# Peptides against a protein of PDB entry 6B4J: the designs that were tried, part 44

Target 1, 315 residues: chain A of PDB entry 6B4J
Amino acid sequence: DITMQWYQQLQDASMQCVLTFEGLTNSKDSQAKKIKMDLQKAATIPVSQISTIAGSKLKEIFDKIHSLLSGKPVQSGGRSVSVTLNPQGLDFVQYKLAEKFVKQGEEEVASHHEAAFPIAVVASGIWELHPRVGDLILAHLHKKCPYSVPFYPTFKEGMALEDYQRMLGYQVKDSKVEQQDNFLKRMSGMIRLYAAIIQLRWPYGNRQEIHPHGLNHGWRWLAQILNMEPLSDVTATLLFDFLEVCGNALMKQYQVQFWKMLILIKEDYFPRIEAITSSGQMGSFIRLKQFLEKCLQHKDIPVPKGFLTSSFWRS

## One batch from the design tools (peptide; made by RFdiffusion4, then SolubleMPNN)

Design b1_p13_2_s1 (from b1_p13_2, 5 letters changed)
Fold by OpenDDE base, seed 5:
Structure b1_p13_2_s1 (fold): chain B 315 residues (1-315), chain A 13 residues (1-13)
Amino acid sequence: as target 1 above (315 residues)
Amino acid sequence: MKFLEEELQKALS
């Protein structure tokens, strides 16, 4: 399975990265600990400051992240911070930065769907300049949301239930599993972020270059999802999230092929979703149904709410 | 769903 091979390759690379900087993270030396914390803050705080307010502020954040990854000193917490402060500094920062991008999908985008776009455009731009960060973003995303791959983890004999739940993407704390609504909310946020990343390019970069992880991966995702059995509530939810965010872009890119895909979803795949949908899950099902019907009727998919306009970049 | 499988392979190649 080529999809699973790709998944495993990214996970292995991520694990190897962690091992590479373990000296920095496990050090008991006071100076090393200080460096670690400074680097962690320098990597993550700018991402948390991303907002939908002004393009100029977004550019400042991007420049700061790029400078840090380029080995230049940046100001963080009133101190000058550089990845050169430790031999493992760059690996550590790349890992933590990637982790933070995914976390913003899991938290910020989950609560505010429009936040997907400013986060995604920064992530895409950084990915273009720093491919390793992109690979680590995928690794973190895939681990937290296997549906972004997509694949469905299976229970194996002898596996603890909690471990299986975690593999499915659930949070389990003190032997209590996350509620389904919260789980779906987090998954939605991550899928929406992913759908935004694959369609956005940093406007101040070299747009002549190919997107490092572009819409072709969105097409792949849809193809894979449709070739899999639907999951109760999950498939209807995430398919809607994905199409709402990147459906317009896919329509523009693939045109007739996209509409063929959408018809296949409505005519062939949607009945399969219906067959496994309980009365308590009709909300997600109906939302997807209405979206598909509206799009097919109008022969158009609207630009998603929160999409960055020219006016945003002039602010 | 032959079409979808082919598109998947194309996208991953």
Scores: peptide ipSAE 0.018, ipTM 0.641, DockQ to the pose 0.802
Fold by OpenDDE base, seed 2:
Structure b1_p13_2_s1 (fold): chain B 315 residues (1-315), chain A 13 residues (1-13)
Amino acid sequence: as target 1 above (315 residues)
Amino acid sequence: MKFLEEELQKALS
């Protein structure tokens, strides 16, 4: 399976990255520990500062991240920080940066859906200039949200239930699995972030080049989802999240083919979703249904709330 | 990656 091969390749690359900088992370040397912490802060704090407030502020954040990844010194925590401070510094920063982008999907976007767009445009722009960061973003995303691949992890004989739950993306703490609503909220945030990344280009980059991970991956994702059996509550939730965020872009890109797919979802795939939807899960199903019906009726998918406008970039 | 996209394109053409 080509999708699973791709998944595994990304996970392998991520694991190799961790092995590469293990000397830095495991060092007991005081100076190395200081460097590690400085690099970690330099990689993650700018991402946490991303907001919907002003395009100029977003550009400053982007420039700082790019400078750091380019081996230039940046100011962080009142200190000058550079990946050149340690031979494993660049690998470490790329990994932590990618991890932080996914965490923002899991946390910030989960709570504030509109936050997907400013985070995604920075991630896309950085990915264009630093492809390894993009691969690591996918690796982190796929591990936390296998539905972003998409695939459904399977229970294997002898596997502990908790391990299986973690593979499915659940958080398990003190032998307690997270509630379904919290799980879906986190998964939604990550899917929305991904849906935003694949459609956005950093406006100050070379937009003549092909998107490093563009809308064709959205098309692939939908194709794969439709070829899978629906999962209770999860499929209806994430399909809605995905289409709400990138449906407009997909419509513009694929035109008639997009509408054929939308009709296929409504007429062929919905009965399969409905068949596995309990009375307590009808909310997600109905939300998706109403969204699709509205889009088909109006022959349009609205631009998602929070989409970055020209006025944003002039601020 | 292109395989699934191509299959969908064929099906929806």
Scores: peptide ipSAE 0.018, ipTM 0.635, DockQ to the pose 0.217
Fold by OpenDDE base, seed 3:
Structure b1_p13_2_s1 (fold): chain B 315 residues (1-315), chain A 13 residues (1-13)
Amino acid sequence: as target 1 above (315 residues)
Amino acid sequence: MKFLEEELQKALS
């Protein structure tokens, strides 16, 4: 399976990355520990500072991240920090940066859906300039949210239940699995972030180039989802999240084909979702149904809330 | 990836 091969390749690359900077992470030397922490902060703090307030601030954040990844010194925590402080510094920073982007999907976007767009446009722009960061973003995303691939992890003989739950994307702490609503909230955030990344380009880059991971991957994602049996609650939730965020962009890109797909979802896929939806899970199903019905009726998908406008970039 | 996109396009053509 091509999709699973892609998934595994990204996971392998991520694991190899971790091994590459093992010397930095496992060092007991006080100076090395300090460097590690400085690099970690330099990589992650700018991402946490991303906001919907002003385009100029977003550009500053982008430039700082790009400078760091380019081997230039940046100010972090009142100190000058550079990936050149350690031979494994760049690999470490790329990994932690990618991890942080996904974490912002998992946490910030999950709680504030509009946050997907400023985070995504920075991620997309960084991905364009630093492809390895993009691969690591996917690796982290896929690991935390296998539905972003998409695939459904399977229970294997001898596997602990908790490990299986974690593979499904659940958080398990002290032998307690997270509640379904919290799980779906986190998954939604990550899917929304992904849906935003694939449609956004950093406006100050070379926009003549092809998006490093563009809308064609959104089309692929939908195709793959539709070719899979739906999962209870999960499929309806994430399909809605995805379409709400990138449906307008997909509509503009694929036009008639997009609408054919939307009709296919409504006519052929909905009954399959409904068949596995319990009375307690009807909320996600109904939300998706209403969304699709409105879109089909109006022959339009609205621009998502939080979409960045020209006025944002002039601020 | 590209293959799936192409297959979907064919199916929806």
Scores: peptide ipSAE 0.019, ipTM 0.633, DockQ to the pose 0.190
Fold by OpenDDE base, seed 4:
Structure b1_p13_2_s1 (fold): chain B 315 residues (1-315), chain A 13 residues (1-13)
Amino acid sequence: as target 1 above (315 residues)
Amino acid sequence: MKFLEEELQKALS
């Protein structure tokens, strides 16, 4: 279908990107290796600094990333670094930057949900100026979290169990599969980051332009999830994560249509989740239930914790 | 389900 075609297209583009900078990554030349490391640090370190800074510092980080992607020299590790140092430098930096954003989802956001918003607003702003980075973000996100597409990977004949587990988003190291709780935690982080990206615009950009991957994609995601059979524990977890982060924004954007959707979730889809929920998975189920009931009762979805305010940008 | 299908198409347009 069109969703899977889109998924595959992004994966192919990501793969082609890797091939384009293979010369840089596989080079045995000492200078090339040095350039690679410098570019990698320049691309990733600023992203790692996002979660701990004020609005003014966030702007500095954004400007640094944008400068790097624009071919301007930036200071990193006490050295002047530019993507022009190697013909494959820009492709490499775009790929590593996108990878790092997604990694912050599965690590930082997974552990600290409020971190989704400052990371997402930078990612959104960079995506607006550098569409290829956005495509690569999606590619990395989709590969690590197929539920962000969304689709459920299927076991194919002859496939190794470990490969199937990896396709599902599990980490498998030394023939040991990741624990379910850790898996869900990482998936939650990535979904929360995605839910934040689709609703946030960089305030210093041209906000008159259409969001490169806005709330309409969130609406698509939600609709697609609801048109799929629920997956045990996963659906309840990620649906809650998604709605907690972007439900308020969806409510404001789609208004009556949103509430019709929410009622449909509660009345038609929620029983399907319940039917596949075991006693050991009641935590996620109950959390979603309470959230839906509260929102429907009050006819309001709260602004998520960590949402960026005007005061943040004045700091 | 019909509602969801229609909304999906709108979102993809």
Scores: peptide ipSAE 0.020, ipTM 0.641, DockQ to the pose 0.853

Design b1_p13_2_s2 (from b1_p13_2, 6 letters changed)
Fold by OpenDDE base, seed 4:
Formats: C-alpha cells, sequence, structure tokens
Structure b1_p13_2_s2 (fold): chain B 315 residues (1-315), chain A 13 residues (1-13)
C-alpha cells in the first residue's frame, strides 16, 4: 500500500545515503578517520546539549547545526570543522544528525518526556531548512519504531526470530531480547518526539511557510492507527503518548473533527483494545482511558508538560 | 469507517 511504499522509499534513501559516504566511513587513512570523528562530534554533540539549556542557548545550538549543514566552519572540540573537509562530509553529517535526533527520542525523551519539546523544535527548524535531514529523521525513526509509520512488521517464512524481534523495534544483544518495559519506554520516547516535531515551528524561521511535516501527518497517523487492529500493550501506550503530546495542538487545529475522533476512540476502539489487554497490561489501558475520559468530560486537552512558552524564548 | 477515510483524505491535503 501507499504507506508501505513511503516507508520503503525512505529506507532506500537512507541506505543510499550510507553508500554515498562509505568511502569516508571505511577509509583507513588517518586523516580521513580524523575528519570522520570530527564531523560526527560536530553533528551530534550540539543535539545532546539541547535538553539542558535556555531559549537563547537553544538558538545558539540551532545556529551551529545550521551553519555546519550550510558548509560553514564550526568549532567542535577546539577545532574548526567543516563538511567541506571531505566530499562525503555533508551526507555523513546529515545522516548522523538525523540519527542523533531519533536517538534522543529513544533515550532522553524516553527518560524525560519534557525533553521532547526543545529537541523537536530544533529538529523541526532544521528540517525546514534541510529537507534531507527530515527524510533521514523519518527513516531512522521508522526503522527503530515501525509504529511511527505506523505498521506492524510481520514474521516472514524463513525469518530468524531475532531478526523479527529487531523489525518490531526490540534491541537484541548477545541473543537476549530487550525487556518489554524498556522496549515500550524507548518506543514512547520516539513517538513523543515525533508528536512534538509535527506541531512545533522554529520561531526564528519563516513561519509563513508550510510545516515540512506538520499536524496533517499527525492526523494521518491517528487515522492509520484507528484503521489497524490494536496491538497488545503497544497501541494503548503509544496512542496515549501521542495524544498527551500533540492532542492539544490537534484539538486546536481540527476542532469538532478532533472531538469526533476522540469519541470514536472511546466508543469503538477502546473495546478492541480492551479485548486484547491482559491483566498485567491494564496500566497502559487504564491510563489511556482516564486521559480520554477526562478530556471528553472537560472538552479540553491540557497543554503538555514541557511545552515551550514565550518565556522560554526570552530566557 | 467513512469518518476514518475522511481523516485520511484530510491528512493528505
Amino acid sequence: as target 1 above (315 residues)
Amino acid sequence: SEFLKQMLEEALK
């Protein structure tokens, strides 16, 4: 279908990107190795600094990333670094930057949900200026979290169990599969980051332009999820994560249609989730239920904790 | 449902 074609197209583009900078990554030359490491640090370190800074510092980080992607020299590790140091430098940096954004979703956001917003606003702003980075973000996100597409990977004949587990988004190390709680935590982080990206615009950009991957994609995601059979524990968890982060924005954008969707979830989709929810998984289901009931009762979805305010940008 | 179909169509605009 169209969704799977889109998924595959992004994966192919990501794979082609890797091939384009293979010379840089596989080089045994000492200078090339040094350049690679410098570029990798220049691409990733600024992203890791996002969660702990004020609005003014966030702008500095954004400007640094944008400068790097624009071919300008930036200071990293006490050295001047530029993507022009190697013909494959730009492709490599774009790939590693996108990878790092997604990694912050599965690690930082997973542990600290409020971190989604400053990371997402930078990612959105960079995506607006550098569409290829956005495509690569999606590619990395989709690969690590197929539920962000969304689709449920299927077991194919002859497939190894470990490979199937990896396709589902599980980490498998030394033939040991990741624990379910850790898996869901990582998936939650990535979904929350995605939900934040689609609603946030970099305030210092041209806001008159259309969001490169805006709330319409959130609406698509919800529609697709609701058209799928629920997956045990996963659907309830990620649907809650998504709505908690971007529900307020969707409410403002789609208004009456949004509320119709919530009613549909409560009346038609909840029973389907409940039917596949075991006693040990009731926590996620109850959390979603309580959230939706509260929202429907008050006819309001709260602004998520950590949402960026005007005061943040003045700091 | 028809509603879900409409949601998808709106998302693709």
Scores: peptide ipSAE 0.036, ipTM 0.759, DockQ to the pose 0.805
Fold by OpenDDE base, seed 3:
Structure b1_p13_2_s2 (fold): chain B 315 residues (1-315), chain A 13 residues (1-13)
Amino acid sequence: as target 1 above (315 residues)
Amino acid sequence: SEFLKQMLEEALK
């Protein structure tokens, strides 16, 4: 399976990255520890500062991240920090940066859906300039949310239940699995972030270049989802999240083909979702149904709330 | 692209 090969390749690359900076992470030297912490902060704090407030601030954040990844010194915590402080600094920063982007999907976007767009546009822009960061974003995303690939992890003989639950994307702490609503909330945030990334381009970059991971991957994602058996509650939830965020962009890009897909979802895929939906899970199903019905009726998908406009970039 | 359209068509069969 090509998709699974892609998934595994990204995971392997991520694991190799971790091994590459092992010297930095495992060092007992006080100076090395300090450098590690400085680099970690320099990589992650700017991402946490991303907001929906002003385009100018977003540009500053982008420039800071790009400068750091380019080997230039940046100010962090009142100190000058550079990836050149350690031979493994760049790999470490790329990994932590990518991890933080996904974490913002998992946490910030999960709680505030509109936050997907400013985070995504920065991530997309950084990905364009630093492809390795993009690969690591995918690796982190896929690991935390296998549905972003998409695939459904399977239980293997000899596997601990907790490990299987973690593979499914659940958090398990002290032998307690997270509640389904919290799980879906986190998954939703990550899917929404992904859906935003694939449609957004950093406006100050070379727009003549092809998006490093563009809407074609969104089309692929939908195609694969529709080719899979639906998973109870998960499929309806994430399909809605995805379409709400990038449906308008997909509509504009694929036009008639998009609408054919949407009709197919309503006519052929919905019954399959319904068949596995329990009475307690009807909320996600109904939400998806209403969304699709509205879109088909109006022959339009609305621009998602939080979408960045020209006025945002002039602020 | 035509490739993407084909991919969708195949996936939707």
Scores: peptide ipSAE 0.036, ipTM 0.745, DockQ to the pose 0.214
Fold by OpenDDE base, seed 1:
Structure b1_p13_2_s2 (fold): chain B 315 residues (1-315), chain A 13 residues (1-13)
Amino acid sequence: as target 1 above (315 residues)
Amino acid sequence: SEFLKQMLEEALK
């Protein structure tokens, strides 16, 4: 399976990255610890500052992240910080930055769906300039949300239940598994972030180049999902999230083919979702149903709420 | 579905 090979390659690359900067992370030296913390803050704080407030502020954040990744000193916590402070600094920063982008998906976007777009456009722009960060974003995303690949992890003989739950994307703390609603909320946030990344480009970059991970991957994702058996509650939820965020972009890109796909979803795939949907899960099902019916009726998919406009970039 | 196969093939290009 090509998809699973791709998944594994990204996970392997991520693991190798961790091994590369292990010296920095495991050091007991006070100076090394300080450098680690400074680098971690420099990598993650700018991402946390991303907001829908002003395009100018977003540009400043982008420039700061790019400068850091380019080996230039940046101000963080009142200190000058550079990846050159440690030989493993760049690898560490790339990893932590990628991790933070995904974390913003599972936390910020999960709670505020419109936040997907400013986060995604920065992520996309950084990915264009720093491909390794993009690969690490995918690795983190895939690990936390296997449905973003997509695939459904399987229980293997001898596997602990908690490990299986974690593979499925659940958080398990003190032998307590995350509630289903919280789980779906986090998965939704990550899928929405992903759906935003694949359609957005940094407006101040070289637009002559191809998007490093563009809408063709969205098309692939849909194709793969539709070729899989639906999963109770999960499929209806995430399919809606994905289509709400990037459906308009996919419609514009694939036109007639996109509408054929939507009809296929409505006529062939939707009944399969219905068949596995319990009475307690009707909310997600109904939401998807209403979305599909509305889109097919109007022959249009609305631009998602929070989509960045020209006015945003002038602010 | 043949359509789904085509979708997948196009996406992998």
Scores: peptide ipSAE 0.036, ipTM 0.755, DockQ to the pose 0.842
Fold by OpenDDE base, seed 5:
Structure b1_p13_2_s2 (fold): chain B 315 residues (1-315), chain A 13 residues (1-13)
Amino acid sequence: as target 1 above (315 residues)
Amino acid sequence: SEFLKQMLEEALK
């Protein structure tokens, strides 16, 4: 399975990265600990500052992240911070930065769907300049949301239930599994972020180059999802999230082929989703149904709410 | 679906 090989390759690379900077993270030396904390803050705080307010502020954040990854000193917490302060500094920062982008999908986008776009455009731009960060973003995303691959983890003999739940993407704390609504909310946020990344380019970069992880991966994702058996509530939820965010872009890119796919979803895949949908899960199903019916009726998919306009970049 | 298989193959190129 090519998809699973790709998944495993990314996970292996991520694990190897962690091993590479373990000296920095495990050091008991006071100076090393200080450097680690400074680098961690320098990598993550700018991402948390991303907002929908002004394009100029977003550019400042991007420039700061790029400078840090380029080995230049940046100001963080009133101190000058550079990845050159430690031989493992760059690997550590790339890993933590990628982790933070995914975390913003899991938390910020989950609660505020429109936040997907400013986060995604920064992530895409950084990915273009720093491919390793992009690979690590995928690794973190895939681990937290296997449905972004997509694949459905299976229970193996001898596996603890909690471990299986974690593999499915659930948070388990003190032997208590996350509630389904919270789980789906987090998964939705990550899928929406991913759907935004694959369609956005940083406007101040070299747009002549191919997107490092563009809409073709969105097309792949849809194809893979539709070739899989639907999961109760999950498939209807995430398929809607994905199409709401990147459906307009896919429509523009793939045109007639895109509409053929939507017809297949409506005619062939919906009955399969319906067959596994309980009465308590009808909300997600109905939402997807209404979305598809509206799109097919109007022969159009609306631009998603929160999409960055020219006016945003002039602010 | 043959169409879906084709979509997948084309996207992976």
Scores: peptide ipSAE 0.033, ipTM 0.747, DockQ to the pose 0.865

Design b1_p13_2_s3 (from b1_p13_2, 7 letters changed)
Fold by OpenDDE base, seed 5:
Parts: C-alpha cells; structure tokens; sequence
Structure b1_p13_2_s3 (fold): chain B 315 residues (1-315), chain A 13 residues (1-13)
C-alpha cells in the first residue's frame, strides 16, 4: 500500500532524526544542556506567540524562525542563540519546531478553530523554505493523528490495550484512557491545521513555485477517506472539520469535480456513516448532514471563519 | 456513482 509506505517512510525519517541529535539531548555536560534548552526555547516560543491579532507580528515571528533555521543568531530569553552552537543543533531545532506546530494544532486549534490559519500560513511558509521541517511536521501529525494519513490502526493479537489506544491517537496516563470528547477535540484541531496548511501560501515568499504540500494532497485525503469504511463518530467529525476549513479552496480549485465528489459524499458515503452512528453520536452526524445539505443547496462552500484577509496583512 | 468512485481511486495513484 503506497499510503502506508509513505507513512512508514516519514516515521523512519523522524526516528532517524531523533537518533542523530541524541548526543545533544542526552549530554550531561552543563554547556550542552544550556545549549539544548536555549535551542528548544528558540524553536518553540515563537510558534506559541502566533496569534490572529496582527500580520506584522506574524511576519516578525516567521522571520525569527527562518533566521534560526538559516544558521543566523536570534535573540531568545535575553540571549543570542544559534544552531551553530552544536553540530546537532539544526536537526534538533527542525524536529522541535515541527513538533511544536503539530502541538499547536492539538491544543490551540482544538480550542480555537480560527487559530488554524495564522499557524498554518507560518508552517506553510517555513515548509517552503525548509522542506525537512515539512516532512517532520507530517511525521508528527501522522503519529498523533493517524486519520490525517488516513488509516485506521488495528488491534493485533498480543498487543497491550494501552498501546493500541495510543496507536489510535488516545492519550493514556496512569492506565486511564482519554475521554472520547477530548480525543475528538484534539484530532479535530490537527485535521483543521492540516486542512489550512495545504491551502495557504506565505504571502512574502516566491508564490510562483508550487505549494510543497498543496491542495492535491487534500484531494488525495478525501479520496482515501471515501475509499475506507467509516469509523464511528471519528469519520463524521473529521470529514466535517476538513471540509469546513478547506472546502472553499477545493471548490475553487476542482470546480465541477469537487461538486461531483460532494454529491458522492451525500448520496453514497453519508448513508454508510449513518448506518454506524449511534444515538449518542448524533451531534457530529447532524452537523455533517446540515453542512452538506446547505452547501449543495446553495452551490457554494463558505470561506472559513478565521481565514486571513488582506486587511490582516496590513495590520 | 461507480464511475466517480473509480476516479477517486485513480487520484490515490
């Protein structure tokens, strides 16, 4: 399976990256520890500062991240920090940066859906300039949310239940599995972030080049989902999240083909979702139904709430 | 609908 091969390749690359900077992470040397902490902060703090407030602030954050990845010194915590301080510094920073982007999907976007867009446009722009960061973003995303691939992990004989739950994307702490609502909330955040990344380009980059991971991957994702049996509650939730965020962009890109796909979802796939939906899961089901019906009736997909406008970039 | 399903499968290639 080509999709699973792609998944595994990204996971292997991510694991290899971790091994590469193991010397930095496991060092007991005081100076090495200091460098590690400084690099970690320099990589992650700017991402946490991303907001919907002003385009100028977003540009400053982008420039800082790009400078760090380019081997230039940046100010972090009142100190000058550079990836050149350690031979494993660049690999470490790329990994931690990618991890942080996905974490913002998991946490910030999960709680505030509109936050997907400013985070995504920075991630997309950095991905364009630093392809390895993009690959690591996918690796982290796929590991935390296998539905972003998409595939559904299966229980294997002899597997511990907790390990299976973790493979599905659940958090398990002290032998307690995460509640379903919290799980779906985190998955939604990550899917929404992904849906935003594939449609956005950093406006100050070279937009003449193709998107490094563009809407064609969104089309692939939908095709793969529709070729899979629906998963109870999960499919209805994430399909809605995806279409709400990138449906407008897909409509503009694929036009008649998009509408044919949407009709297929409504007439063929949606009944299959209904067949596996329990009375306690009607919320996600009804939300998807209403969205599909409204879009088909109006022959339009609305621009998602939080989409960045020209006025944002002038602020 | 069968035709469209086939086209979607091709999109995965």
Amino acid sequence: as target 1 above (315 residues)
Amino acid sequence: MDFLKEELKKALE
Scores: peptide ipSAE 0.019, ipTM 0.662, DockQ to the pose 0.491
Fold by OpenDDE base, seed 1:
Structure b1_p13_2_s3 (fold): chain B 315 residues (1-315), chain A 13 residues (1-13)
Amino acid sequence: as target 1 above (315 residues)
Amino acid sequence: MDFLKEELKKALE
């Protein structure tokens, strides 16, 4: 399976990255620890500062992240920080930066769906200039949300139940599995972030270049989902999240093919989702149904709320 | 319906 091979390659690359900076992370030296913390803050704080307030602020954040990844010193916590402070600094920063982007999907976007767009446009722009960061974003995303690949992890003989639950994307703490609503909320945030990334380009970059991970991956994702048996509650939830965020972009890109796909969902896939949907899960199903019916009726997918406009970039 | 599935499959190639 080419999709699973791709998944595994990204995970292997991520694991290899961790191994490359293990010396920095495991060092007991006080100076190394200081450098590690400074680099971690320099990588993650700018991402946390991303907001929907002003395009100019977003550009400043982007420039700071890019400068850091380019080996230039940046100000962080009142100190000058550079990846050159340690031979493993760049690998560490790339990893932590990618991790933070995914975490913002998991947390910020999960709670505030509109936050997907400013985070995604920065991530996309950084990905364009630093492909390794993009690969690491995918690796982190895929590990936390296998449905973003998509694939459904299977229970293997001898596997602990908790490990299987974690593979499915659940958080397990103190032998207690995460509640389904919280799980779906986090998964939704990550899917929404992904759906935003694949359609957005940093406006100050070289737009003549091909998107490093564009809408073709969105089309692939949909095709893969539709070729898989639906999962109870999960499929209806994430399919809605995905289409709400990038459906308009997919419509513009694939036109007639997109509408054929929507018809396929309505006519073929809906009955399959319904067949596995319990009464307690009907909310997600109904939400997807209403969305698709509205879109098919109006022959239009609305631009998602929070989509960045020209006025945003002039602010 | 089978036709649409085939089209999606082709889109994956």
Scores: peptide ipSAE 0.019, ipTM 0.658, DockQ to the pose 0.413
Fold by OpenDDE base, seed 4:
Structure b1_p13_2_s3 (fold): chain B 315 residues (1-315), chain A 13 residues (1-13)
Amino acid sequence: as target 1 above (315 residues)
Amino acid sequence: MDFLKEELKKALE
């Protein structure tokens, strides 16, 4: 399966990246430890500062991240920090930066859906300039949310239950598995972030270039989902999340083809979701139903709440 | 419905 091969290739690349900077992470040298911490902060703090307040602030954050990845010194924690401080510095920063973007999907977007857009536009812009960061974003995303690939991990003979739960994307701490509602919330955040990334371009880049991971991947994702058996609660939740965030963009891009897909979802796939939906899972089911019905009735998908406007970039 | 599925597959090619 080409999808699984793609998944594995990204995971292998991510693992190889970790191995490349193992010297930095495992060093007992005081100076190396200091450099590691400085680089980690320099990579992650700017991402945490992303907000919907002003486009100018977002540009400053982007420029800082780009400068860091370009080998230029940046100010962090009152110190000048550069990836050149250690031979493994760039690999480490790229990995931690990508990890942080996904973490913001998992945490910030999960709690505040509108946060997907400013985070995503920065991620997209950085991805355009630094493809390795993009690959690492996918690797982190796929590992935490296999449904973003999409695929459903299967239990294998001899596998521990906890390991299987982790493969499914659940957090397991002290032999306690995460509650279903929290799990779905995190998955939703990551899917929403992904749906935002694939449609957004950094406005100060060369927009004539092809999006490094654009809407065609959204189309692929939908097609793959539709070719899979629905998973209880998960499919209804994430399909809604995805369509709410990028449905408008897909509609504009694929036009008649998009509407054919939406009809297929409503008339063919949705009944399959209904068949596996329990009474306790009606929330996600009803949301998806209402969304599909509304969109088909109005022949329109609304622009998602939090979508960045020209006014945002002028602020 | 089958027709739509086929069209979707073609659109992905």
Scores: peptide ipSAE 0.018, ipTM 0.657, DockQ to the pose 0.379
Fold by OpenDDE base, seed 2:
Structure b1_p13_2_s3 (fold): chain B 315 residues (1-315), chain A 13 residues (1-13)
Amino acid sequence: as target 1 above (315 residues)
Amino acid sequence: MDFLKEELKKALE
């Protein structure tokens, strides 16, 4: 399966990246530890500062991240920090930066859906200039949210239940599995972030270039989902999240084909979701139903709340 | 319906 091969290749690349900077992460040298901490902060703090407040502030954050990845010194924590401070610094920063983008999906976007757009536009712009960061974003995303691939991890003989739960994306702490609502909330955040990334371009980049991971991947994702058996609660939740965030963009891009797909979802796939939906899971089901019906009735997918406008970039 | 799903997938390969 080509999708699983792609998944595995990204995971292998991520693992290889970790191995390349093990010297930095495992060093007992005081100076190396300091450098590691400085690099980690320089990579992650700017991402945490991303907000919906002003486009000018977002540009400053982008420029800082790009400068760091380009080997230029940046100010972080009152210190001048550069990836050149250690031979493994660039690999480490790329990995931690990518990890942080995905963490913002599972935390910030999960709690505040509108946050997906400013985070995604920065991620997309950085991905365009630094493809390795993009691959690592996918690797982190796929590992935490296999539904973003999409695939459903299977229980293998001899596998511990906790390990299987982790493969499914659940957090397991002290032999206690994460509650379903929290799990779905985190998965939703990551899917929404992904849906935003594939449609957004950094406005100050070379817009003539092809998106490094564009809407064609959104179309692929939907096609793959529709060719899979639905999962209880998960499919209805994430399908809604995805369509709410990037449905408008997909509609504009694929036009008649998009509407054919939407009809297919409503007429063929939706009954299959209904058949596996329990009374306690009707919330996600009804939300998806209402969304699909409204879109089909109006022959329009609304622009998602939080979508970045021209006024944002002038602020 | 299944045909359409498969065709959509193939078109993206």
Scores: peptide ipSAE 0.020, ipTM 0.662, DockQ to the pose 0.489

